# Peptides against a protein of PDB entry 3KDP, part 109

Target 1, 230 residues: chain A of PDB entry 3KDP
Amino acid sequence: PFLIFIIANIPLPLGTVTILCIDLGTDMVPAISLAYEQAESDIMKRQPRNPKTDKLVNEQLISMAYGQIGMIQALGGFFTYFVILAENGFLPIHLLGLRVNWDDRWINDVEDSYGQQWTYEQRKIVEFTCHTPFFVTIVVVQWADLVICKTRRNSVFQQGMKNKILIFGLFEETALAAFLSYCPGMGVALRMYPLKPTWWFCAFPYSLLIFVYDEVRKLIIRRRPGGWVE

## One batch from the design tools (peptide; made by RFdiffusion4, then SolubleMPNN)

Design b2_p18_4_s4 (from b2_p18_4, 15 letters changed)
Fold by OpenDDE base, seed 2:
Structure b2_p18_4_s4 (fold): chain B 230 residues (1-230), chain A 18 residues (1-18)
Amino acid sequence: as target 1 above (230 residues)
Amino acid sequence: DLVEKGEELLKKALELLS
């Protein structure tokens, strides 16, 4: 998120403190929980070929899975960010290069996509309004991601939800999201304004899409081992 | 394999950006 902020020169989608909360409070516990997931039945049936190469493959797979989760989360967050800004009159194309003027407190006539002028204070309210939904979107998307990532080839329906640590992680991240969204003072402390309950559902179509996509992907892999989809 | 390669490339890109 921060790199896209720099490269695209868009208004800051997520505060640094909130990013830290994601890394330490939201991502860490779920990531640890995945390490305790039961081995996939297909992996256990494979005789270890070479312990050194198999470790490297596992490390690459774990690394790839975490990278993929992070990308999916970022995409979900940015989707929510662009939706909120579009609802407030700032279309995605208009946000490109706007950061310099957006962050300048002396410019009080920044125009939106419809020619409405925004003061610095108004812009910052909209910016901080994006922080909480962005975070919550990451959490909601992460529900699907965690469920997906516990298996490589097996369907979620085949593997089941047996990992108690994973379940705990899901509750923990949800509780953290609720705390950051609704606890008084978060707007001052974390620049996270209170979230409208409707924004909890913004990520659901995206999470569902990812879930369906991965189930289809896994189905194809099971039917055609070593295929191009793997 | 292509999806996996794409995911790996995207991961590397994100790591470079992080």
Scores: peptide ipSAE 0.000, ipTM 0.260, DockQ to the pose 0.021; fails the geometry check
Fold by OpenDDE base, seed 5:
Structure b2_p18_4_s4 (fold): chain B 230 residues (1-230), chain A 18 residues (1-18)
Amino acid sequence: as target 1 above (230 residues)
Amino acid sequence: DLVEKGEELLKKALELLS
């Protein structure tokens, strides 16, 4: 997210508080849940592997998979951001290079794509309105990520939802997202304005994409053991 | 105010990295 913000000079799509809530709030419990689930699933199916070569290959492939999933999460967040700004009159092309004028408190006549002028306060309301749905989009995409990461090779349909800690993690991150999105005073305290409930569904195509991607990856691994996709 | 200052610091840091 930050790389696109730097390169494109667009208005800030995600605030510092929101980033901290993702890193500390939504990722901690899921990471613990995955550590427990991996211990249970790997104990039952580890064929004797060469511990040096197979560990290095697995670490590289896990790193690549997490990197790819992280890119899809970022794309989902940015998609939601651009849709909200477009609904408020700012088309994606018009946002390129706009950050300098957007953040200037003395410029109260920034034009949107339709020639409407926006005051600094109005622009900041729209910006902070984007922070909440960006966060919620990441949470909704993380639902798919957490579910697919339960196993390295098995389909989600084969493994099921047996890990109570993972289920708790999904409820915790969803409850945090709902609290930050709808609790009175969050707009003032955290610069996260209330989200329309319809925006929760905007991320679902990306969650489905991650799910399909991982199921296809796992299917390839099962059909071609020892391939580069593991 | 602290949130705004944090965001401004982050924006400045990003500007320095750009």
Scores: peptide ipSAE 0.000, ipTM 0.241, DockQ to the pose 0.020
Fold by OpenDDE base, seed 3:
Structure b2_p18_4_s4 (fold): chain B 230 residues (1-230), chain A 18 residues (1-18)
Amino acid sequence: as target 1 above (230 residues)
Amino acid sequence: DLVEKGEELLKKALELLS
């Protein structure tokens, strides 16, 4: 999010402290939970593989899976950001290069896509209104990510939800999201204004998309073992 | 192999974006 803020010169979509909360708070427990996930039934049936060659393959598979997941998370967050700004009169195209004027406290007549002038204070309210939904969108997408990461080949429906640590991780990240979204003072402390409940649902299509994508991927892998989709 | 490379690149990109 911060790199896109710099490169595209758009208003800041997510605060730095909130990014740290994602990296440390929402990712740590889930990562630990995956270490305790039950092995896939097919992995347990495989003969011992060569530790040197198979470690490299596993690292590559993990890297790609997390890379795809993280890209979809970022896309989900940015989608929510652009929707909120568009609802407030700022179309995505208009945001490009706007940061300089947006962050200038002495400019109180920044025009939106419809010619409405916005004061510095009004702009900052809209900016901070984006932070919470962006964060929550990432968390909701992470629910799907955690669930799909339980297995590489087997469907989630085959593996089941037996990992209590994973369930705890899902609860923890959701509780953190709720705390940051609704606790009094978070608007001042973290620049995260209270979230309208409707914004929780804006992330659901992305979570569903990830889930469906991964299930389809796993289905293809099961049908064509050793295919290019692995 | 191509999927693995794509995942690695994406992971690196995400690490940079975090």
Scores: peptide ipSAE 0.000, ipTM 0.252, DockQ to the pose 0.023; fails the geometry check
Fold by OpenDDE base, seed 1:
Structure b2_p18_4_s4 (fold): chain B 230 residues (1-230), chain A 18 residues (1-18)
Amino acid sequence: as target 1 above (230 residues)
Amino acid sequence: DLVEKGEELLKKALELLS
């Protein structure tokens, strides 16, 4: 997210504190949970593991955790960010290169995509309004993605929710998201303004899509072992 | 195999974009 902010020169979609909350608050418990996750039933039933096979499984799980989840989180977060800014009059194309003027407190006439002028204070309110939904979007996406990453080939429904640490992590993330979104003073302290409950649902279609996509992918892998979908 | 390769590429991209 931060590199896209630099490269595209867009208004900052995710504040430093919010990034820390994601990396240390939300991602830590789920990441640890993977160490305690039960292996897939097909993997566990395999002969005493050849170190090469274990390495391959670990590489796949690492790829899922750091590749797919990270990409999905970024895409989901940016989707929510662009939706919020578009609803406030800033179309995605207009945000490109806008950061310099956006962050300048002496420029109080930054125009949106519709010619409305925004003061510095108004712009910062909109920017900070994105922080909480971005965070919440990541959490909601993680509800699906963290469950998905438990298995490479088996359905989530087959593997089940056996990892208590993962379950705890999901609740912790949700509780943290609720706290940051609705606790008084979070807007001042963390620049995470209160979120309308409806914004929690912004990521749900995306999470569902990814969940369905992954389940379909896994189904194809199970039906066609060694296929191109692997 | 294509998904795995895609995931590896995405991981590398994320490492560059993080």
Scores: peptide ipSAE 0.000, ipTM 0.246, DockQ to the pose 0.021; fails the geometry check

Design b2_p18_5_s1 (from b2_p18_5, 12 letters changed)
Fold by OpenDDE base, seed 2:
Structure b2_p18_5_s1 (fold): chain B 230 residues (1-230), chain A 18 residues (1-18)
Amino acid sequence: as target 1 above (230 residues)
Amino acid sequence: DVLKKAEELLKKGLEILE
């Protein structure tokens, strides 16, 4: 996300403090929780691995965890960012290259997509309004991510929710998101302005998409081992 | 295999976006 900010020269979608909250508060605990997940019922039924050829951690799991999941999280966050800015008059195409003028305190007539002029203070309010929803979007997407990552092949419905640490992680990240979103002073301390409750649902389409996609993927893997999906 | 390749591309993309 930060590199897109630099490359596209768009207003900052996610503050540094928010990034730290994601990395330390919402990513670490869930990641640790996955280490305590029970083994899949089918893993023990597989043939022993060849330690010379088979990696301990499947590349597919690595690519899924760091590639697919992370990308979808980022996309979800940016979606929320663009929606908020669009609702405030800044269409995505107009944001390209706008950062220089956006961040200039002496320019108080930055035009939106509809010709409305925005002062520096107004722009910063809108910018900081994006930080909290972006964060919350990541958390909501992580709900699905954590649930799907607990297994490689088994459906969530088959594996169930037995890991108490994972469940705790889900509640912890949600509670943290609520705290950062609604606690007084967060706008000043963390540049995270209060979130309208409706924004919690902005990420739901992405969470649902991830969930459905992964269940379908796992279903295909179970029915066609070694297929093109792997 | 197709999914694996896609995931690898997504991983690379993520690395650029971070």
Scores: peptide ipSAE 0.000, ipTM 0.237, DockQ to the pose 0.019; fails the geometry check
Fold by OpenDDE base, seed 4:
Structure b2_p18_5_s1 (fold): chain B 230 residues (1-230), chain A 18 residues (1-18)
Amino acid sequence: as target 1 above (230 residues)
Amino acid sequence: DVLKKAEELLKKGLEILE
């Protein structure tokens, strides 16, 4: 999100505070919870791994987690960002290159896609209005991510949800998201304005997409061991 | 192998988006 902010010169989609909340608040507990996940049922049926060649966390797993899933997460966040800005009169194409004028406090006549002029204060309100929904979108997508990362091959339905720490992690990140979204003063203190409850649902299609994608991937792996999907 | 390459590309893409 920050790099695309620089490259595309768009208004900041995700604030520093929200990034910190993701990295420290919503990612750590889930990551720790995965350490306590029950072993995949088929892992114990496999031949012992060679510790010299077969790392528990290999490059493929890392690339999958930070590549495929991370890309879908980013898309979900940006979708929410663009929807909010579009509802406020800024179409995605109009945001390209707008950052310089957007962040200039001396320019109080920045036009939206419909010719409405926005003061600096008004623009910053809209920008900060995006931060909370973007954050919440990431949290909601992380629910699916956390669930699917439990296994490599088995369906979530086959492995089950037996890890209580995982469930706690899901609760914790959701509670944090709710706190940051609805606690009075967060708009002033953290520049995270209150979130309409409807915005929680904006990420659901992406969470579903992640879930379906992973289940299909796992299904292919099960049907074609040693295939290109591994 | 194809998936690995795709994942690497996606990772690079994500790094750009972050």
Scores: peptide ipSAE 0.000, ipTM 0.219, DockQ to the pose 0.018; fails the geometry check
Fold by OpenDDE base, seed 1:
Structure b2_p18_5_s1 (fold): chain B 230 residues (1-230), chain A 18 residues (1-18)
Amino acid sequence: as target 1 above (230 residues)
Amino acid sequence: DVLKKAEELLKKGLEILE
């Protein structure tokens, strides 16, 4: 996300504090909780791993978690960002190259896509208004991510939601997102302005997409072990 | 294998975009 910010010269979609909240506040507990997830029915039937030759974390899992899912998360975040800015008069095309003028506090007449002039303060409010929804979008997408990461091959419907710590992690993420979104003073402290509850739903299509994608992937793996999907 | 390669490419892409 930050590289897109630099390359496209768009207003900052995700603040540093928000990034820290994602990395430290939302991701850690859920990630740790996966260690307490019940083993897949087939994992316990596998031969013991050779710690010298077998990677504890499969490169496939890493690639999936940090590649595909991360990409969808980023897309979800940016989608929410662009929607919010578009609702405030800034179409995505207009945002390209706008950062220089956007961040200049001496320019108080930056025009939106409709010719409305925005003061520096107004622009920063809109920018910071995007931080919270971006964060919330990531959290909502992470719900699906955490659920799908419970198993490599088995469906979520087969594995179930037995890990109480994982469930707690999901609630923690949600509670943190709600706290950061609605607690008074968060706009000043974290540059995360209050979010309309409706914005939580902007991430749901992406969360569903991840879920469906992974379930289909797992289904293919189960039906065609050793196939091209692995 | 094809999916793995695609995932690797996507990961690299993500690393560039983040």
Scores: peptide ipSAE 0.000, ipTM 0.227, DockQ to the pose 0.018; fails the geometry check
Fold by OpenDDE base, seed 3:
Structure b2_p18_5_s1 (fold): chain B 230 residues (1-230), chain A 18 residues (1-18)
Amino acid sequence: as target 1 above (230 residues)
Amino acid sequence: DVLKKAEELLKKGLEILE
């Protein structure tokens, strides 16, 4: 998000402190929880890894985790960001190059896409209004990401949700998201203004998309072992 | 090979979005 802020010169979609909350808060417990996941039912039927040729973390795993899923997460966050700004009069095209004027406290007549002038204070309220729902969108999408990471080949429905630590991780990241979104003073302390409850639901299509995508992928792998999708 | 290239592009895209 911060790189897009710089490259596209758009208003900051996600604050640095919020990014730290994702990296250190919402991601740690879920990641650790995967170490306690039950082995896939077919793991003993697979040939042992060749330690000379096969890497534990292969390019396919990296590409799936950081490429495909990560891109969907980022798109979900930016979608929420653009929707909020559009609802406040700033269409996505108008945001390009706007950062310089947006961040200038001495410019109090920045026009939106409809010709309405915005003071510096008003602009910053809108900017900080984006941080919380962007963050929450990432958390909601991470629910699906964590669940799909339980297995490499088996469906989640085959594997089940028996990992208590994983379940705890889902609650922990959700509780943290709720705390940061609704605790008094977070707007001042973290630049995260209170979230309208409706914004929790805007991420659900993306979570569902990730879940369905991975289940379909795993289904294809099961039906066609050694295929290009694997 | 096509999938690998697409995945590399997606990874690069993610790095930019962060």
Scores: peptide ipSAE 0.000, ipTM 0.238, DockQ to the pose 0.018; fails the geometry check

Design b2_p18_5_s2 (from b2_p18_5, 13 letters changed)
Fold by OpenDDE base, seed 3:
Formats: C-alpha cells, structure tokens, sequence
Structure b2_p18_5_s2 (fold): chain B 230 residues (1-230), chain A 18 residues (1-18)
C-alpha cells in the first residue's frame, strides 16, 4: 500500500502503523498455528526422491501459491479503497498524481471527478475513512488464508477446523480489527475513523475468491498428483 | 499476547497524546 502510494502518487490508502499492526498482530499467530496443524498423511509418508532439490521445489511452489494469494489480498484492499473514494467523488483515474495537491493544506479547492471542490480537512477525512475499511478488508481476506493454509492437498472440509491455535488466530485477528475500527481515539491515534458495518462485507467476495481458488487448486492436485498446479 | 501488547501500546500512545 505504501509503495503504491509513492509510485502512483495517490492519497495514502493505509497508515504505516496500521500496516505494522497487520504484519505483527495478524500474521504471528497464524504462522504458529501452522506448526501445530495436523500434517497431511501423504506429505508425511512421501519420501522425497532428492531431499535437497525436492525441498527447494516444494518451497518455491508454496511461495508462489502464497504470493498469488497475497496479490489477491492486496487487490481486495485496494478495491475497497477505490470504492470508498469513488463513492466520495474520486474516480480511480483521477487519483493518479493527486497526492501532492491532496496533501497540501493550503489548497482547499481540489476538485473531484465531478468538479466538486474539497477542502484539506474534507480530503483528510475521506483519506482516513479509507484506512479502516482497507485494514478490515485485509483481515477478512486473511480469514480465508488462515483456513486454506491448513493443508496442501486436502480440502478444508476434509481437514476440518480442529486446530485450536488457528481458531484462536482468527479470533485475535478479528478482535484486533474490531478494536482498531471502533475503539475511541483510533481515529486520532492511527488515523482510522470508525467503520460502517457494511464495509465489513466488502471483503467477503475476495475471501470467497481465495477460498474457491484454493479449493479448486487442491481438487486439481488430488486428481492429478504431481502436476504443475501444486 | 500480541493483541494484549498491541492494546497496551495503543493505550500508552493515547496517554502520551493527552
């Protein structure tokens, strides 16, 4: 998000502190949960042909899969960002290069896509209004990530939700999102204004997309073991 | 624990800003 802010010169979609909260607060417990997840019987029973090369290949495949999911996650966040700004009169194309004028407190007549003028204060309210939904979108998308990371091959429906640590991670992540979204003072402290409940649902299509993507991938792997889709 | 630490940090931050 911050890199896109710099490269595209758009209004900041998410604060740096909030990004750190995502990285440190939402990723740690899930990572630990993977260590306690029940190993798939096929993974445990399979001896690699070449332990050195096959390990590297598997790590690369896993990295690519998580990389793809991460891209979908980022797209979900940016989608929410652009929707909010569009609802406030700023179309995505209009945001390109707008940062300099957007952040200038002395310019109080920045025009939106429809010619409406926005004061600095109004612009900052809209900007900070984007931070919370962006964060929440990331969290909701991560729910799907946490669920699908249980297994490499088996469906979530087959493996089940037995990992208590994973469940705890989901609750922790959700609680953090709720805290940052609705706790008094977060608007001032983290530039995260209170979130309308409706925005929680904006991320669900992306969570579903990730879920479906992973289930389809796993289904293909089960039907064609050793395929490139792994 | 991480959530608790985060909450504590946020609370401290709010206190400092008052």
Amino acid sequence: as target 1 above (230 residues)
Amino acid sequence: SVLEEAKKLLEKGEEIRK
Scores: peptide ipSAE 0.005, ipTM 0.261, DockQ to the pose 0.065
Fold by OpenDDE base, seed 2:
Structure b2_p18_5_s2 (fold): chain B 230 residues (1-230), chain A 18 residues (1-18)
Amino acid sequence: as target 1 above (230 residues)
Amino acid sequence: SVLEEAKKLLEKGEEIRK
């Protein structure tokens, strides 16, 4: 998210402290939970050919998997960010390069995509309004990501939810999201303004898409072992 | 390590933002 912010020069979608909360609060517990998941892994079923090479390959594959999950989460967050800004008059194309003027407190006539002028204070309110939904979206998307990562081949319906640690992680991150979204003072402390309950559902279509994609992927893997989808 | 790198990037970003 931060890299896109720098490259595209868009208004900051997520605060630094909030990112830390994601990494330490929402990502750590689920990541640990996945380590305890009795996942069906083709890699683990293979006899080690070369312990050093196989270990390295496994570490790379795990790193790639975590990287992919992080990217998917970020995409979900940005989706919500763009939706909120679009609803407030800022289309995605208009946001490109807008940061310089956006962050300048002396410019009080920044125009949106429809020609409406926004004061600095108004812009910052909208910006901070995006922080909470971005975070919540990551959490909601992470629900799907964690569930689908339980297995490589088996459907979620076949594997079920047996890992108590994973379940605990899901509840913990959800509780944290609720706390950060609705606890008084979070707007000042974390630049996270209170979230309308409707925004909790903004990520659901995206989560569903990921879920469907993964189920289809797993179905293909089961039918065609060793295919390009692996 | 990833967290540390992220923190460093964020700190750099904040410096640029100022």
Scores: peptide ipSAE 0.000, ipTM 0.253, DockQ to the pose 0.019
Fold by OpenDDE base, seed 1:
Structure b2_p18_5_s2 (fold): chain B 230 residues (1-230), chain A 18 residues (1-18)
Amino acid sequence: as target 1 above (230 residues)
Amino acid sequence: SVLEEAKKLLEKGEEIRK
């Protein structure tokens, strides 16, 4: 996701502090929870034929899954970011290469996609307005993604939410998101301006999409074991 | 790890901004 920021030279979608909050506050507990999660019944029933190779495969699979999850989360965040900026007059295409002018405090006439001029302060407000929704979007996407990660083959409906640590992690990240979004001073401290409650719903379609996609993927895997979709 | 990489990339991006 941040490659897009660097390559496209768009305004910063998420601050470093917010990223740290995501990593330490939202991802760590869920990741730990997954380590304590009961292995998928199919995985546990398979006696490791070769413990060393099977551990390596499992670690690679976990690493790949985690990497993919992170990418999906980032995509969700960027989606929200682009939506917010578009609502403020900056279409995604217009954001390409805009960073240089966007970050220049001496340029107070940066035009949006509709010819409206934005001062530096106004631009920064809009930028920082994106940080909170981006974070919240990641959290909401994580709700789905963490549930998805419970099983590789089985449906979420089959395994359920039995991991108390995972549930706790979900509540923690949600509480953190609420705190960062609505606690006074977070805009100054973390560049996370208060979020309208409606923005929480911006991520839901995306979360639903990835959930459905993963369920379909899992269904295909169950029906066609050893397929390319694994 | 992806988040860490993302953080590093963002940090690099911020450094480029400065």
Scores: peptide ipSAE 0.000, ipTM 0.262, DockQ to the pose 0.020; fails the geometry check
Fold by OpenDDE base, seed 5:
Structure b2_p18_5_s2 (fold): chain B 230 residues (1-230), chain A 18 residues (1-18)
Amino acid sequence: as target 1 above (230 residues)
Amino acid sequence: SVLEEAKKLLEKGEEIRK
């Protein structure tokens, strides 16, 4: 999904530091929490399998699932990015190939989709405004991702939220998102400008999508053990 | 893995910007 940035030459949706914050701040604690998750009830009830074959299959399936979820996360982030830019006068089609002029500090007359000219400083403010909601979108989508990762085949409703460490991880990443979004000075330090609280809700459809996707996948696995979606 | 790949792509993009 991030290939779109390279192919389309659009303004940068996220900075490197922000990405690092996602990796280090939002992924580590949840990953550790999964190691302490209780054994899944359906796993314990399964008959002995071929350890070599089943391990390989499981690794492939998990890798595929994470790839798909990652794609949905990226799409959610880019959606938010394009919406914000569109609200500021830059339609998605106009952003194609705009990066070169966008990043040139000596060009102060870049036109938006409606003919309005933007100075370099104005453009950077809008760009940095996009960084925050992109990050927030990723965090919100990760809520669903982390929850579904607790189980292989059981529904979230069946397994429940017993891992306190996972809950702590969700809280931590949310608190980090709030801090980065609203703490004074983040615009200068991390190129993340504050946004309206309403932007937190923009990611909810994508979180729901991931949740539904995983529940459907798990349902299929339960009904057709050994299928390609397992 | 996807995030790491995305990170690399974005970093590459930043290098191109400079």
Scores: peptide ipSAE 0.000, ipTM 0.268, DockQ to the pose 0.020

